Peptides against a protein of PDB entry 6EJA. Designs and how they scored, part 7

Target 1, 276 residues: chain A of PDB entry 6EJA
Amino acid sequence: VEYMPANPVRIAFVLVVHGRASRQLQRMFKAIYHKDHFYYIHVDKRSNYLHRQVLQVSRQYSNVRVTPWRMATIWGGASLLSTYLQSMRDLLEMTDWPWDFFINLSAADYPIRTNDQLVAFLSRYRDMNFLKSHGRDNARFIRKQGLDRLFLECDAHMWRLGDRRIPEGIAVDGGSDWFLLNRRFVEYVTFSTDDLVTKMKQFYSYTLLPAESFFHTVLENSPHCDTMVDNNLRITNWNRKLGCKCQYKHIVDWCGCSPNDFKPQDFHRFQQTARP

## One batch from the design tools (peptide; aimed at target 1 Q145 W238 C255 G256)

Design b1_p10_1_s3 (made by RFdiffusion4, then SolubleMPNN; from b1_p10_1, 4 letters changed)
Fold by OpenDDE base, seed 2:
Structure b1_p10_1_s3 (fold): chain B 276 residues (1-276), chain A 10 residues (1-10)
Amino acid sequence: as target 1 above (276 residues)
Amino acid sequence: SLPYSAITYD
């Protein structure tokens, strides 16, 4: 029997979907849906068929909404961070959705806990933020991520313009772009006008794969730094044999890997659990 | 395992 908290947290799940991932989306949605949580779905501007399908779902559930705005995003694009930031703002402005945690999802990454376990865990640690760090040489991370390079997203391409310096006094960190953020930190990221948030938003608007580093970096350099837990409570389908082919070189002036989408045969792994 | 996506370009 799982412990039931007296004041269970409610989660805002943000789904960023594109392409022909209708079946994957349906499977994921079915797996994560709960009446007490909230689901905010962004569909890529170019994915009209998927958008129509998602709208159909949103009409069936009162706690499912679709972004009225849609961005054309690319792998590794800075616009992906913009999508998250705007969705965070939207969610904070939805006064009828009293969520406590922000969780992003895609078909390539799933929470490793059941709903009851996740809610119980987050209810116990509601003041914490969960981001998984790379956990290795930070200099190597910076180099491999191209954080010392300036990128411009334009015409569905990430153009590498040149070299840049990491802002002085900033401890850069990153890793997984899947995270669990509490509402307080999301509020800070969304509404703070301090130098850190302002500078990092500017910096990461020219950054490759910004979601893998932005929130880590902001959190660790913020007044909320003591709330970080080096765990995102996720299982990621990393398979270098399948996902590391520099397959995005045509749209990004960089080489990278991608996690693989989960397939029905992978669902057995969702029964696993891990702790920070 | 790789916790992040980018590799290199040089």
Scores: peptide ipSAE 0.189, ipTM 0.842, DockQ to the pose 0.195
OpenDDE base, seeds 1, 3, 4, 5: peptide ipSAE 0.170, 0.122, 0.133, 0.144; ipTM 0.817, 0.807, 0.808, 0.808; seed 1 fails the geometry check

Design b1_p10_1_s4 (made by RFdiffusion4, then SolubleMPNN; from b1_p10_1, 5 letters changed)
Fold by OpenDDE base, seed 1:
Structure b1_p10_1_s4 (fold): chain B 276 residues (1-276), chain A 10 residues (1-10)
Amino acid sequence: as target 1 above (276 residues)
Amino acid sequence: ELPYSAITYD
């Protein structure tokens, strides 16, 4: 029997999509759509056909909106964080959308639980933030992520300019760039003028794969640090054998992996994944 | 599986 909360949380789902993944997006949308949640979709500036398709969807559902601004993003680019930050600001300014949680999704991941289970869980833990950490070896994480390297996104390329220091007094953390953030923390990230948020926004504007570390780092060093849960309540289609081929070397001055989009044959993993 | 994407370039 599923617990039904008296005051269920409402979720703002943020989708950042690009290319010609219309079918994948449609599948994802159908899987996660619910009338009580909100969906804010950013389409890459270069993906005009996809943009038109997404606009058509947004016209059919009152709880689906498309960003009026569009960024040209690249794999590992700092602009992805900018996209999330701007979308967070937009969502906070949408007074007609009373969302409680911010959740980002792609075609490469799905919520582990059903909508009812997810809502019930988040309603019980509405004051918590859910970010999955890399593990224990933080030094290895920093090295592999290139966090001690300075990057500049320019002309659809992530240029490695040199070395840099991790800010003093900051405990860097990170892992999955798929997270569940409560509204209060999103408000903090968006509107705080404290030294932490200000410095981290600047630091991560020159960071490779910033979304995999920014929110973790800000949260753990903030007054909200006690709200962190090391779990993102989702399954990601990681297959490093397939996804780690240094395939982005032409785009970024670094080597990386990527998760794979879910296909029907991949859904067997949902049955094998343990719930948090 | 590790939840992050990057590996060292060098």
Scores: peptide ipSAE 0.244, ipTM 0.864, DockQ to the pose 0.193
OpenDDE base, seeds 2, 3, 4, 5: peptide ipSAE 0.216, 0.217, 0.219, 0.209; ipTM 0.850, 0.854, 0.849, 0.844; seed 5 fails the geometry check

Design b1_p10_2 (made by RFdiffusion4)
Pose (drawn by RFdiffusion4):
Structure b1_p10_2 (pose): chain A 276 residues (1-276), chain P 10 residues (1-10)
Amino acid sequence: as target 1 above (276 residues)
Amino acid sequence: SPPEENHVTE
């Protein structure tokens, strides 16, 4: 990531944010901002204070826009995938924004390498897609994720309605819902009317945690399957002993886990050279 | 069946 690219990638950052931490969001935005990238910010419908603060930012910079539509993106809700898919369509239709990669971030994310290094890395691998799979037993993954269950999002709640079959003829996969996708793959997901994309959009409209498997499943079974890199370029601070308390039991008809917050003792982890 | 904790990807 040390070289200087002659044709650097321009990145569309899609920020899906909620809560009250506007100053922290502004600090992270400062760290990732470059005049040649683009920023498209979705603020949860329930977070009006944060939205007003985000509008001030978008009014200041030409390469920053806010989604005019806003969803209540509850934990594990089917609406998160809807949010990503609509944002991808919006971004592809913005012809004045010639972006090469799609990167999703939350208000709790932070860069651990400089923008120069990120651009250099992605410029070398601009035809690849970066998704992290669970890599372990797939039947256990399907069960633990409730992918064989039917869910419906209404009234800001995920209702478990019954069982369903895993469709035949495709491999189902999943893992992290944080990723980097290139423009060519995003176009395929958005505009393709082939059997895979159409049916997967229907299947995932009624799926818990859809973003943790929709893009994996579509990519692995699509003509772009040979572009997958099993690495999302993220460090996620999972600590199961603390983060799996079924804490979302009142929002979804399921038990879930979330990553822990980093502390000072974790600083050495951001310096690992094992994987990008 | 009762719900289970979701899979943690590491």

Design b1_p10_2_s1 (made by RFdiffusion4, then SolubleMPNN; from b1_p10_2, 5 letters changed)
Fold by OpenDDE base, seed 5:
Structure b1_p10_2_s1 (fold): chain B 276 residues (1-276), chain A 10 residues (1-10)
Amino acid sequence: as target 1 above (276 residues)
Amino acid sequence: EPPVFSAVTE
């Protein structure tokens, strides 16, 4: 027996995609597509083939759109946050798309629950925001993330310029850059002119891996802090053996891990995933 | 245990 909401939430799925791996995107799209949801896809400026493929899909479905603007993003780049923020603004300006939740996706991340389960769950908790924190020592997190370091994205590289201070009075948090945000909070992030949002947007424009910390930090220090749920309802394809080789040192002045795109042979992992 | 965040060290 599953809960059937009287007013089911509608989801805006935001996909930020790049490269030539269109098969993974197709699999993910087929897995998450539903006529009642909305799909907004950003294709990296350098991925023209993929862009053409995605445009074809958008022409076939009225609830699928592609960003008219395209950014050239890099791993760990501040521009990824810019991409999300601009997408949020676009989605809020689409009056014909009455979405209730913002959910970002990639080929390395899937929702744990089925569509019906996800909709039922979010409909029950429509006033909440779902961000998964690191759950460990915060000072260590700050150091490992380089949040006390100033970075500049330029010429497809994240340059470490020096040290910086964490703003006083701000409780910094972070973890997964895969999240579920309700429309109300997205509106706050997009249009608020308070000191918190203004300061954090500036701060994170010079931050490495900003999406892993920006929304956590803004939410927890905002008037909406009581809506925080420490769970993102995701399964992410983490494999330390493959993803933690400091493989991005050539594009960022830092060392980090990366999840891997799901493959058909990885499907068994979904069956073993417990509910959060 | 899989990581939650990406960064490791400088």
Scores: peptide ipSAE 0.240, ipTM 0.857, DockQ to the pose 0.165
OpenDDE base, seeds 1, 2, 3, 4: peptide ipSAE 0.208, 0.181, 0.186, 0.178; ipTM 0.842, 0.836, 0.838, 0.832; seed 3 fails the geometry check

Design b1_p10_2_s2 (made by RFdiffusion4, then SolubleMPNN; from b1_p10_2, 6 letters changed)
Fold by OpenDDE base, seed 2:
Structure b1_p10_2_s2 (fold): chain B 276 residues (1-276), chain A 10 residues (1-10)
Amino acid sequence: as target 1 above (276 residues)
Amino acid sequence: EEPVFSAVTE
């Protein structure tokens, strides 16, 4: 028996999907679907078949919607952040969806808690934001992420244009691009016109893998900085042997790794993983 | 010692 909160939080799950991830998406969707939550799905502009499939799902569930706009995104592209930011704005404008938390998901990511556990936990800590940091040398992180390099997303490629400086007075942080953000912080990111948000949106529009650092950096430098929890409450299928082969140099002028999509045979990991 | 971020090096 789990604790049942008096005022359970409702979650807006944002799924950014593309390519041939139909089966993985379906499995994940079935695993995370709940009538009390909301699901907002962006399908890559180039993935028309997947889009049709997702649309069919959205027609079957009132709490599932598909973005009317679609972006063509690439691995590590700055446009991924744009996708998240626009989805956040959309979700905030959906007055009929009273969500309390924003959670992004992919086929390579899975919440480590059951729905009841997750809801109970987030209901208890509804004022917190959950972002997993790299937890190591920040200077090394900056170098490895290429945050001191200027990138331009153009023609389905992340072009490295040159060096740049990190804005003064900003404490850069980052790590996992999978996070749990409360509505208040999402509102801040979406509508604030302060120097921090404005500057960071500009900065990260020329950043490689922006989602791995943008929200961390904004949060930690914002008035909401005390709400950060260094945990994303999920498992990511990292396997260096499979996902870290510098396989994206043809797409980005940088070397990176990717987590692997979860397969049916990976299911045992979910049951054996210790929860924080 | 699994990574939490994707980028590695230039």
Scores: peptide ipSAE 0.208, ipTM 0.840, DockQ to the pose 0.166
OpenDDE base, seeds 1, 3, 4, 5: peptide ipSAE 0.202, 0.209, 0.183, 0.188; ipTM 0.839, 0.839, 0.829, 0.833; seed 3 fails the geometry check

Design b1_p10_2_s3 (made by RFdiffusion4, then SolubleMPNN; from b1_p10_2, 7 letters changed)
Fold by OpenDDE base, seed 2:
Structure b1_p10_2_s3 (fold): chain B 276 residues (1-276), chain A 10 residues (1-10)
Amino acid sequence: as target 1 above (276 residues)
Amino acid sequence: EEPVFSAITE
C-alpha cells in the first residue's frame, strides 16, 4: 500500500512525437494515463497521420490536448527547445489545468515509478526540480555536446557555423533531456526577464541538443538553484550498440547517439530496474 | 556506463 498524500500533485505530461511512433505512443499513453493528470501532445508538423491519431485520442479524454501549433523539428535541433518552451507557456495559460509538475516524455524513456509512487514522491518533494546531470568532467561534456560551437537550424539541418564562447559567469551543466520541473520553475523560465533567462534563451537558440543542457544551466544559475535534484526518475532505453552509430551526420554537423524506442520486449526491464 | 546525453564529438 502506497502512502496517499493529502494534497497530491498533478502532472502535466508533455509528449513530443513524430514519425511512425503510433504504437509506441499508444502503449506509453495507456501506461501513463491517469484522470488526475494532464497530457499535452505536440506532433511534428510533418507527421500528419500521427497528428490525426493523436487528435482522436484528445477527443476522448478531457485532460488530453494537442498543440494547435506544430513545428518541424529535427534531431538535435534548437527548435526542440522552442517546442518545450512554447508548450510550457501554453500550459501556464491553461487556467483550467492546475498542474504542479512538468514532465516530458518520449517513446525512448519511461518513468521508473508507478503513478502512485510518482505522485507520492513528487508531493513530498514538490519544491524540487529533477534533472539528471552527466556527472563527469564538465569540460569534456561541453566539448562532446558542442556547446562551444555555434549552430543554426535551417532547412531541416543543424549547421555548424563556427566557434563560440560560453557566456561569462554561467556555469554550464547538462545531461538527460528528460526532466521533472515544478510549476514555479517553469513559470520562472517562461516569464522571467532577468539577464540569465534572456541570455540563455538566446544562447540555446543556437545550440545543438538544447534540451539536454538548457534547463540544467538555467536552474543551476538561477535563484532556484537550491532545488536541483540530480535525478530524473527515468529509465531510458540506451543501447550504444544500437543507438550510437553517429547516424545523424546527415542532418547535424555533429556526431551523436540516440536512445532507442521501447518495444514490447523491452518492458520486462522496468520490473528489474532499481528505483532511486 | 550508458550515457545520459546524446552528443559524442564533432
Scores: peptide ipSAE 0.229, ipTM 0.851, DockQ to the pose 0.168
OpenDDE base, seeds 1, 3, 4, 5: peptide ipSAE 0.221, 0.215, 0.202, 0.195; ipTM 0.847, 0.844, 0.838, 0.838

Design b1_p10_2_s4 (made by RFdiffusion4, then SolubleMPNN; from b1_p10_2, 6 letters changed)
Fold by OpenDDE base, seed 4:
Structure b1_p10_2_s4 (fold): chain B 276 residues (1-276), chain A 10 residues (1-10)
Amino acid sequence: as target 1 above (276 residues)
Amino acid sequence: EPPVFSAITE
């Protein structure tokens, strides 16, 4: 049943892009662009050509902006979380962009719904936050994610320094680094000075793949814990056989997987198929 | 079910 909300939510899409993803970015942008939403794009500091291309796009659309700051991010780097947190702060400070939801995207992930469906859905559940949990053994997740290990991002590398303890009293959770967060929770994460947010920001500044766990953990231990929905409404092009080959050992002192970039032949799945 | 998170092992 199609629901037409009286007060439709407006979405701030945050795109974190790098390298040679121009065509993928263009495809995604065309797929997700709507005049009623907002698009905030971070281009890796090292991707100057892509940055120039994105700047051209931003000049053509009033609801598209590019971060004036740029970080040199690496796979699994703690700086990715910093990128999201800073973009959240920026978006909250943009008083001319009245967004209701924060949604992050990359060339390897698409929303599973049309704009109308997505807006209708989020308008109905505007008080909820959508994060997909790993849904299995939490101890195994902690181990596999290296959450009990201390990492330092330095010189384009994630150095494993040693072991660390999970903060006492914190229930750690995580899963997908793709999420849909309502403005209220983003405000909480950005401006709260409570012990939880403060400690977690510190903790995750030394964490591998922090975006896959930070928001889950903060949300579930916060006064907003009842707003969590275990779904991120995403299509991700996962192929373990192709994406899980420990290809990042030269960058991080850990092994991980990466989703495959969507190809033109994969585009038909956009908005049509639920995440498998 | 496809993987939800990226890390595999040390």
Scores: peptide ipSAE 0.230, ipTM 0.850, DockQ to the pose 0.164
OpenDDE base, seeds 1, 2, 3, 5: peptide ipSAE 0.220, 0.217, 0.198, 0.179; ipTM 0.850, 0.848, 0.844, 0.833

Design b1_p10_3 (made by RFdiffusion4)
Pose (drawn by RFdiffusion4):
Order: C-alpha cells, then structure tokens, then sequence
Structure b1_p10_3 (pose): chain A 276 residues (1-276), chain P 10 residues (1-10)
C-alpha cells in the first residue's frame, strides 16, 4: 500500500448512522474525508437531532449528500438491506459521481489506515469484492442466523412467522455485513433481472439480518463469483462472553450479538500485519 | 482476531 497509483479509485462511502454521537461522527468523517471521494449519509428516521447535524455537513461540501428517504433501521431488521439496495440505486443514478467502490460505515466505525493506503490498495484490486464469510459449518450458520425462518418487519419489530425452505440449486453463505463492493458488482445487484438476483431480493425481504448473507449468496452464485476476496478489510471487536446477552430480544424475535467497544489495551491490534 | 459471533433461537 506504499505506491502511488496513476488512476486512483474514487470511493462512495455510505454512512448508516443513528443515535446522538454527532461530534464523534464528525471526527470520523474528518479522518476519512477526501475531496475526490463521495459521502452518502443515511440517518435513521428516529434520530432527528443527528439528522439536523448531518445536514450542516452536507450543506458545506459538494461531495456529501444525505438520503432524502430515511428508514427506521432496527437491529437485524430487513430494512437495512432495503437501505443498502436503495442507496446503491441512488448512487448509480448520480452520474456526476464516478465512483469505483462502495464502502458502508456506521457512526461506530473508524479507519485504522490512512486514506492514501486505502486508495492504493483498492486501486490495485479494483475488480475484486471484499466480503468476509463465517468459514465454519454452514448448516450451523443457517440455524444460528435463522435463515430457515420467515421474518416480517413491521411496527419497528422483526416478527418470526414460521419456517421456510432453503432454496435448491444455490449455495447459501454469509458472515459480516460490513464489506467493500466494486461498481460492477453493485450494478449487477441493482439492475439484473436474472433468476438469482430477482429471487434473492424476494427471499431476503423476509429475512433477519439480511445484509449478513444476501451479498455473499448473490456474489458466490453469480457470474462475479471469481471476484470474491474472503476478507472485508475490517477488524470487528467480537467478545462473545459480553456481547451475546440476547439484548435485542424486545426488538426481534431472535437472540443476537453485537461487537464490543474498543479500549486502550486494544491499540496493538490495529498494527497487525497478518491480513489487510 | 476472534471469529464472528452469531445469534440463536431462544
């Protein structure tokens, strides 16, 4: 990531944010901002204070826009995938924004390498998609994720309605819902009317945590399957002993886990050279 | 880095 690219990638950051931490969001935005990238910010419908603060930012910079539509993106909700898919369509239709990669971030994410290094890395691998699979037993993954269950999002709640079959003829996969996707793959997901994309959009409209498997499943079974890199370029601070308390039991008909917050003792983890 | 953790049916 040390070289200087002659044709650097321009990145569309989609920030899906909620809560009250506007100053922290502004600090992270400062760290990732470059005049040649683009920023498209979705603020949870329920976070009006944060939305007003985000509007000030979008009014200041030409390469920053806010989604005019806003969803209540509850934990594990089917609406998160809807949010990503609509943002991808919006971004592809913005012809004045010639972006090469799609990167999703939350208000709790931070960069651990400089913008120069990120651009250099992605410029070398511009035809790749970066998604992290669970890599373990797939039947256990399907069960733990409730992918063989039917869910419906209404009234800001995920209702478990019954069982369903995993469709035949395709391999189902999943893992992290944080990823980097290139423009070509985003176009395929958005505009393709082939049997895979159409049916997966229907299947995942009624799926818990859809973003943790929709893009994996579509990519692995699509003509772009040979572009997958099993690495999302993220460090996620999972600590199961603390983060799996079924804490979302009142929002979804399921038990879930979330990553822990980093502390000072974790600083050395950001310097690992094992994987990008 | 520890592996990702996933949910379960109660």
Amino acid sequence: as target 1 above (276 residues)
Amino acid sequence: EPPQEFGWEP

Design b1_p10_3_s1 (made by RFdiffusion4, then SolubleMPNN; from b1_p10_3, 6 letters changed)
Fold by OpenDDE base, seed 1:
Structure b1_p10_3_s1 (fold): chain B 276 residues (1-276), chain A 10 residues (1-10)
Amino acid sequence: as target 1 above (276 residues)
Amino acid sequence: ENPLATGFLP
């Protein structure tokens, strides 16, 4: 018998999608859809066909919405963080969607638990934030991430402009760009005018792969630091031999990796007993 | 978990 919470949390799933991944998106959506959760989907500005398809889906479900704004995002681009931040603001302004947790998803990362397990877990730890750290030498992390480098996203390219210093007094952290954030922390990130949030938003607007570090850094240096849990409850199909070939050098002045996409058979790890 | 960035371009 699984634990059933009396007041189950409701999740806002944010999907940032692009390209011709309509089939993958459909599979993901079917696997994670539940009537009690909310789904907010951003489609890349350049992916018009996908946008039309997603709009059709959103019209069929009251708890599925598409961002009215669309950004042109690139791998490693600072605009991805902007997308998340704007989505957070939008979701906070949606008074008719009482969500408790913010969760981002892609076809490359999947929740490791069933919906019931996830809801039960998050309901028990509703005051916590789940961010997975890199778990190694921080100095090495900074160097490999290029956090001490200044980047500018322009003309669908991440230009490396030069060196920069990490802000004094800030403990930088990061790792996975997949996270589970409670509403309270999202509110803090979105509306706080304190020096930390202000400076970090500025700093990370010139950062490569900012989502891998921004939320970690802000959380750990904030009054909410005690809510940090070093786990994102995700499974990622990592194959460095296949995914780390510096294949993005044409897009960014840095090298990076890509995880493998999940196949249909992988979705069994997050299945629902009843579909609405 | 593994971050995506691997280092600067040679």
Scores: peptide ipSAE 0.106, ipTM 0.787, DockQ to the pose 0.400
OpenDDE base, seeds 2, 3, 4, 5: peptide ipSAE 0.101, 0.100, 0.096, 0.104; ipTM 0.792, 0.793, 0.782, 0.790; seed 5 fails the geometry check

Design b1_p10_3_s2 (made by RFdiffusion4, then SolubleMPNN; from b1_p10_3, 5 letters changed)
Fold by OpenDDE base, seed 1:
Structure b1_p10_3_s2 (fold): chain B 276 residues (1-276), chain A 10 residues (1-10)
Amino acid sequence: as target 1 above (276 residues)
Amino acid sequence: EPPLAVGFLP
């Protein structure tokens, strides 16, 4: 049993889901659901069946809401960042949901800690932001991510338009697109009008896989840079043989790896696997 | 450590 903090943090879980994996989503939801947290679910505009299912769930739980807006998202699309940013704004405007942390989740990446452990940990480090960096050669990362390339999301495709420069004075970083952000930083990202946030929002609106780098880069170059922790407290179901096949070339003028969704048999990893 | 989901050149 973990120590119970006197003022436990409350978490806003943001789920971006698509397809028809209703049962899988249900399993995931049950695994992460707690009455003290909040769940904000975006369903892809094209996933009407799933949307109906998620709506049914949201009606059963007062702390579950579905985005009234829906985007048609594609792998690697800049619209994913837009989805997160809009969700953040929405969540900040929900005065009846006093959340302290923003956590994005999918069926492919789960917290490595139990709810109690997670809450205890985050309650202790409530002023920190948790983003996992790639931890390798940054120049190589930039090249492989295509951060020095200009992309345009249009007609369900990420078009590579050409080369671009990284803004001067900005230290670009990135890694996992799964993060744990405290409310204060989310407020900063959402409402700040400083040059950093403004320029980065513009820059990453033409970026492939923007969520893997945007928040890292903004945080590290912001007045909040000291709050960064190079860990996202997650485990990911990786299978390189299956995940790195350039399977998205048909929708993106680039390639990338994708983790596998967790299956019921994988749930034991929540307790057995620690992120190195 | 498992790799991160990252892009790469075609």
Scores: peptide ipSAE 0.035, ipTM 0.682, DockQ to the pose 0.689
OpenDDE base, seeds 2, 3, 4, 5: peptide ipSAE 0.023, 0.032, 0.028, 0.034; ipTM 0.679, 0.689, 0.691, 0.628

Design b1_p10_3_s3 (made by RFdiffusion4, then SolubleMPNN; from b1_p10_3, 4 letters changed)
Fold by OpenDDE base, seed 3:
Structure b1_p10_3_s3 (fold): chain B 276 residues (1-276), chain A 10 residues (1-10)
Amino acid sequence: as target 1 above (276 residues)
Amino acid sequence: EPPLATGFEP
């Protein structure tokens, strides 16, 4: 028997998209669209064709909006975090969109549950935040992610400038850059003026792959730390052989992996990865 | 095992 919540949560889906893959985006959109949720789409500043296509979609659906601002982001760039943070602020200022959860998505990552299951689950745990941690040696994580290195995003490149120290008293964590955050925590991240949020925003403005660590680190060191759930409820199509070979060295003074975009035939995997 | 974090040192 599926649990049907009396007050179902409403989700703000934030999509950060680029390129010309309009058809792929359309497929993903159809797969995740529901009238009770909200969709806020950022299109890369350089992707004008895609932007036009997304605007057309947004005109057809009242619960779909496109960011009026557009950033030129690169793989691993600090600007990706800026994109999320600004979108969070925008969504909080949209008083006509009463969302309860913030969820970021791309064509390479999907929820592992149906909409009904996801809503039921989040409605039951509406006070929790869902971030998947790496679950390994934290020191190794810091080294691998280059968190102890200073990066500058400039001229479509992430320049490694030198070494830096992790701020004292901060327990750094991270993992997946796909997260489910409740509105309360998003409000905290957006509007808090405490030392943690202030310092972390500054720190991560010079960080490679910031979305993989920022929210984890802020949450775990915040007064909201008890709301952490080590699960992002996602499935990602990974191919390490193809995705982990320093393919971004021309963009970033570091190496990293990238997932493969989901294809229609990949949707059957959602059932296989569903957690009880 | 899918990589949760994508970074690695060159």
Scores: peptide ipSAE 0.221, ipTM 0.851, DockQ to the pose 0.633
OpenDDE base, seeds 1, 2, 4, 5: peptide ipSAE 0.174, 0.207, 0.193, 0.183; ipTM 0.826, 0.838, 0.838, 0.831; seed 5 fails the geometry check

Design b1_p10_3_s4 (made by RFdiffusion4, then SolubleMPNN; from b1_p10_3, 6 letters changed)
Fold by OpenDDE base, seed 5:
Structure b1_p10_3_s4 (fold): chain B 276 residues (1-276), chain A 10 residues (1-10)
Amino acid sequence: as target 1 above (276 residues)
Amino acid sequence: EPELATGYLP
């Protein structure tokens, strides 16, 4: 029997999309759309066709908006974090959108729960933040992610400039770049002027794959650290046999894996998967 | 469940 909350949470879904996968985006949008939630979509600056398609959708639904600014992001680029941070600021400034949770999505990731289940769950745990950690050796994680290396995003490339130190007193963590963050924590990340947030924003502006680690690290070292839940309630279409071939070497001075986009035939799994 | 971190050394 499903719990029905008296004050259900409302979700701001943030979609960062690019390319020509309009049909795939449409399918995902239809699957997650609900009149009580909010949808804020960033389309890559280079994806004009997709932008036109998304604008059409935003004109049809009052709870769907498109970012008036557009960034040209690259795989692993620090600009992806900038995109999320700016989106968070925008959403906090939208006084007509009383959202309670921030959830990011892509075509390669999907929530494993129905809307009712998700809302019920988040309404029960509205004071928590959901970030999934790597769950392995942290020193190895730092090395693999290149967190001890300095990167510069320039000319559509992530240049490795040299080595750097992890700031003292900071416990670095990370894992999935798909998360569920409550409004309170988003407010903290957006507006706090404490040393932690200031230092981490600077640190991660020169970081490869920053979204996989920034929010974990900030949360765990913040006064909000007790709100962390090691789960993102996601299903990701991982196939490392196909996705770990250092295919981004031309974009970044590092190697990384990528999940596969979901296909229509994969959607049946969303309703059948067990809880992670 | 596969490792969530995507980066690895060149």
Scores: peptide ipSAE 0.155, ipTM 0.823, DockQ to the pose 0.650
OpenDDE base, seeds 1, 2, 3, 4: peptide ipSAE 0.148, 0.101, 0.058, 0.148; ipTM 0.813, 0.806, 0.769, 0.815; seed 1 fails the geometry check

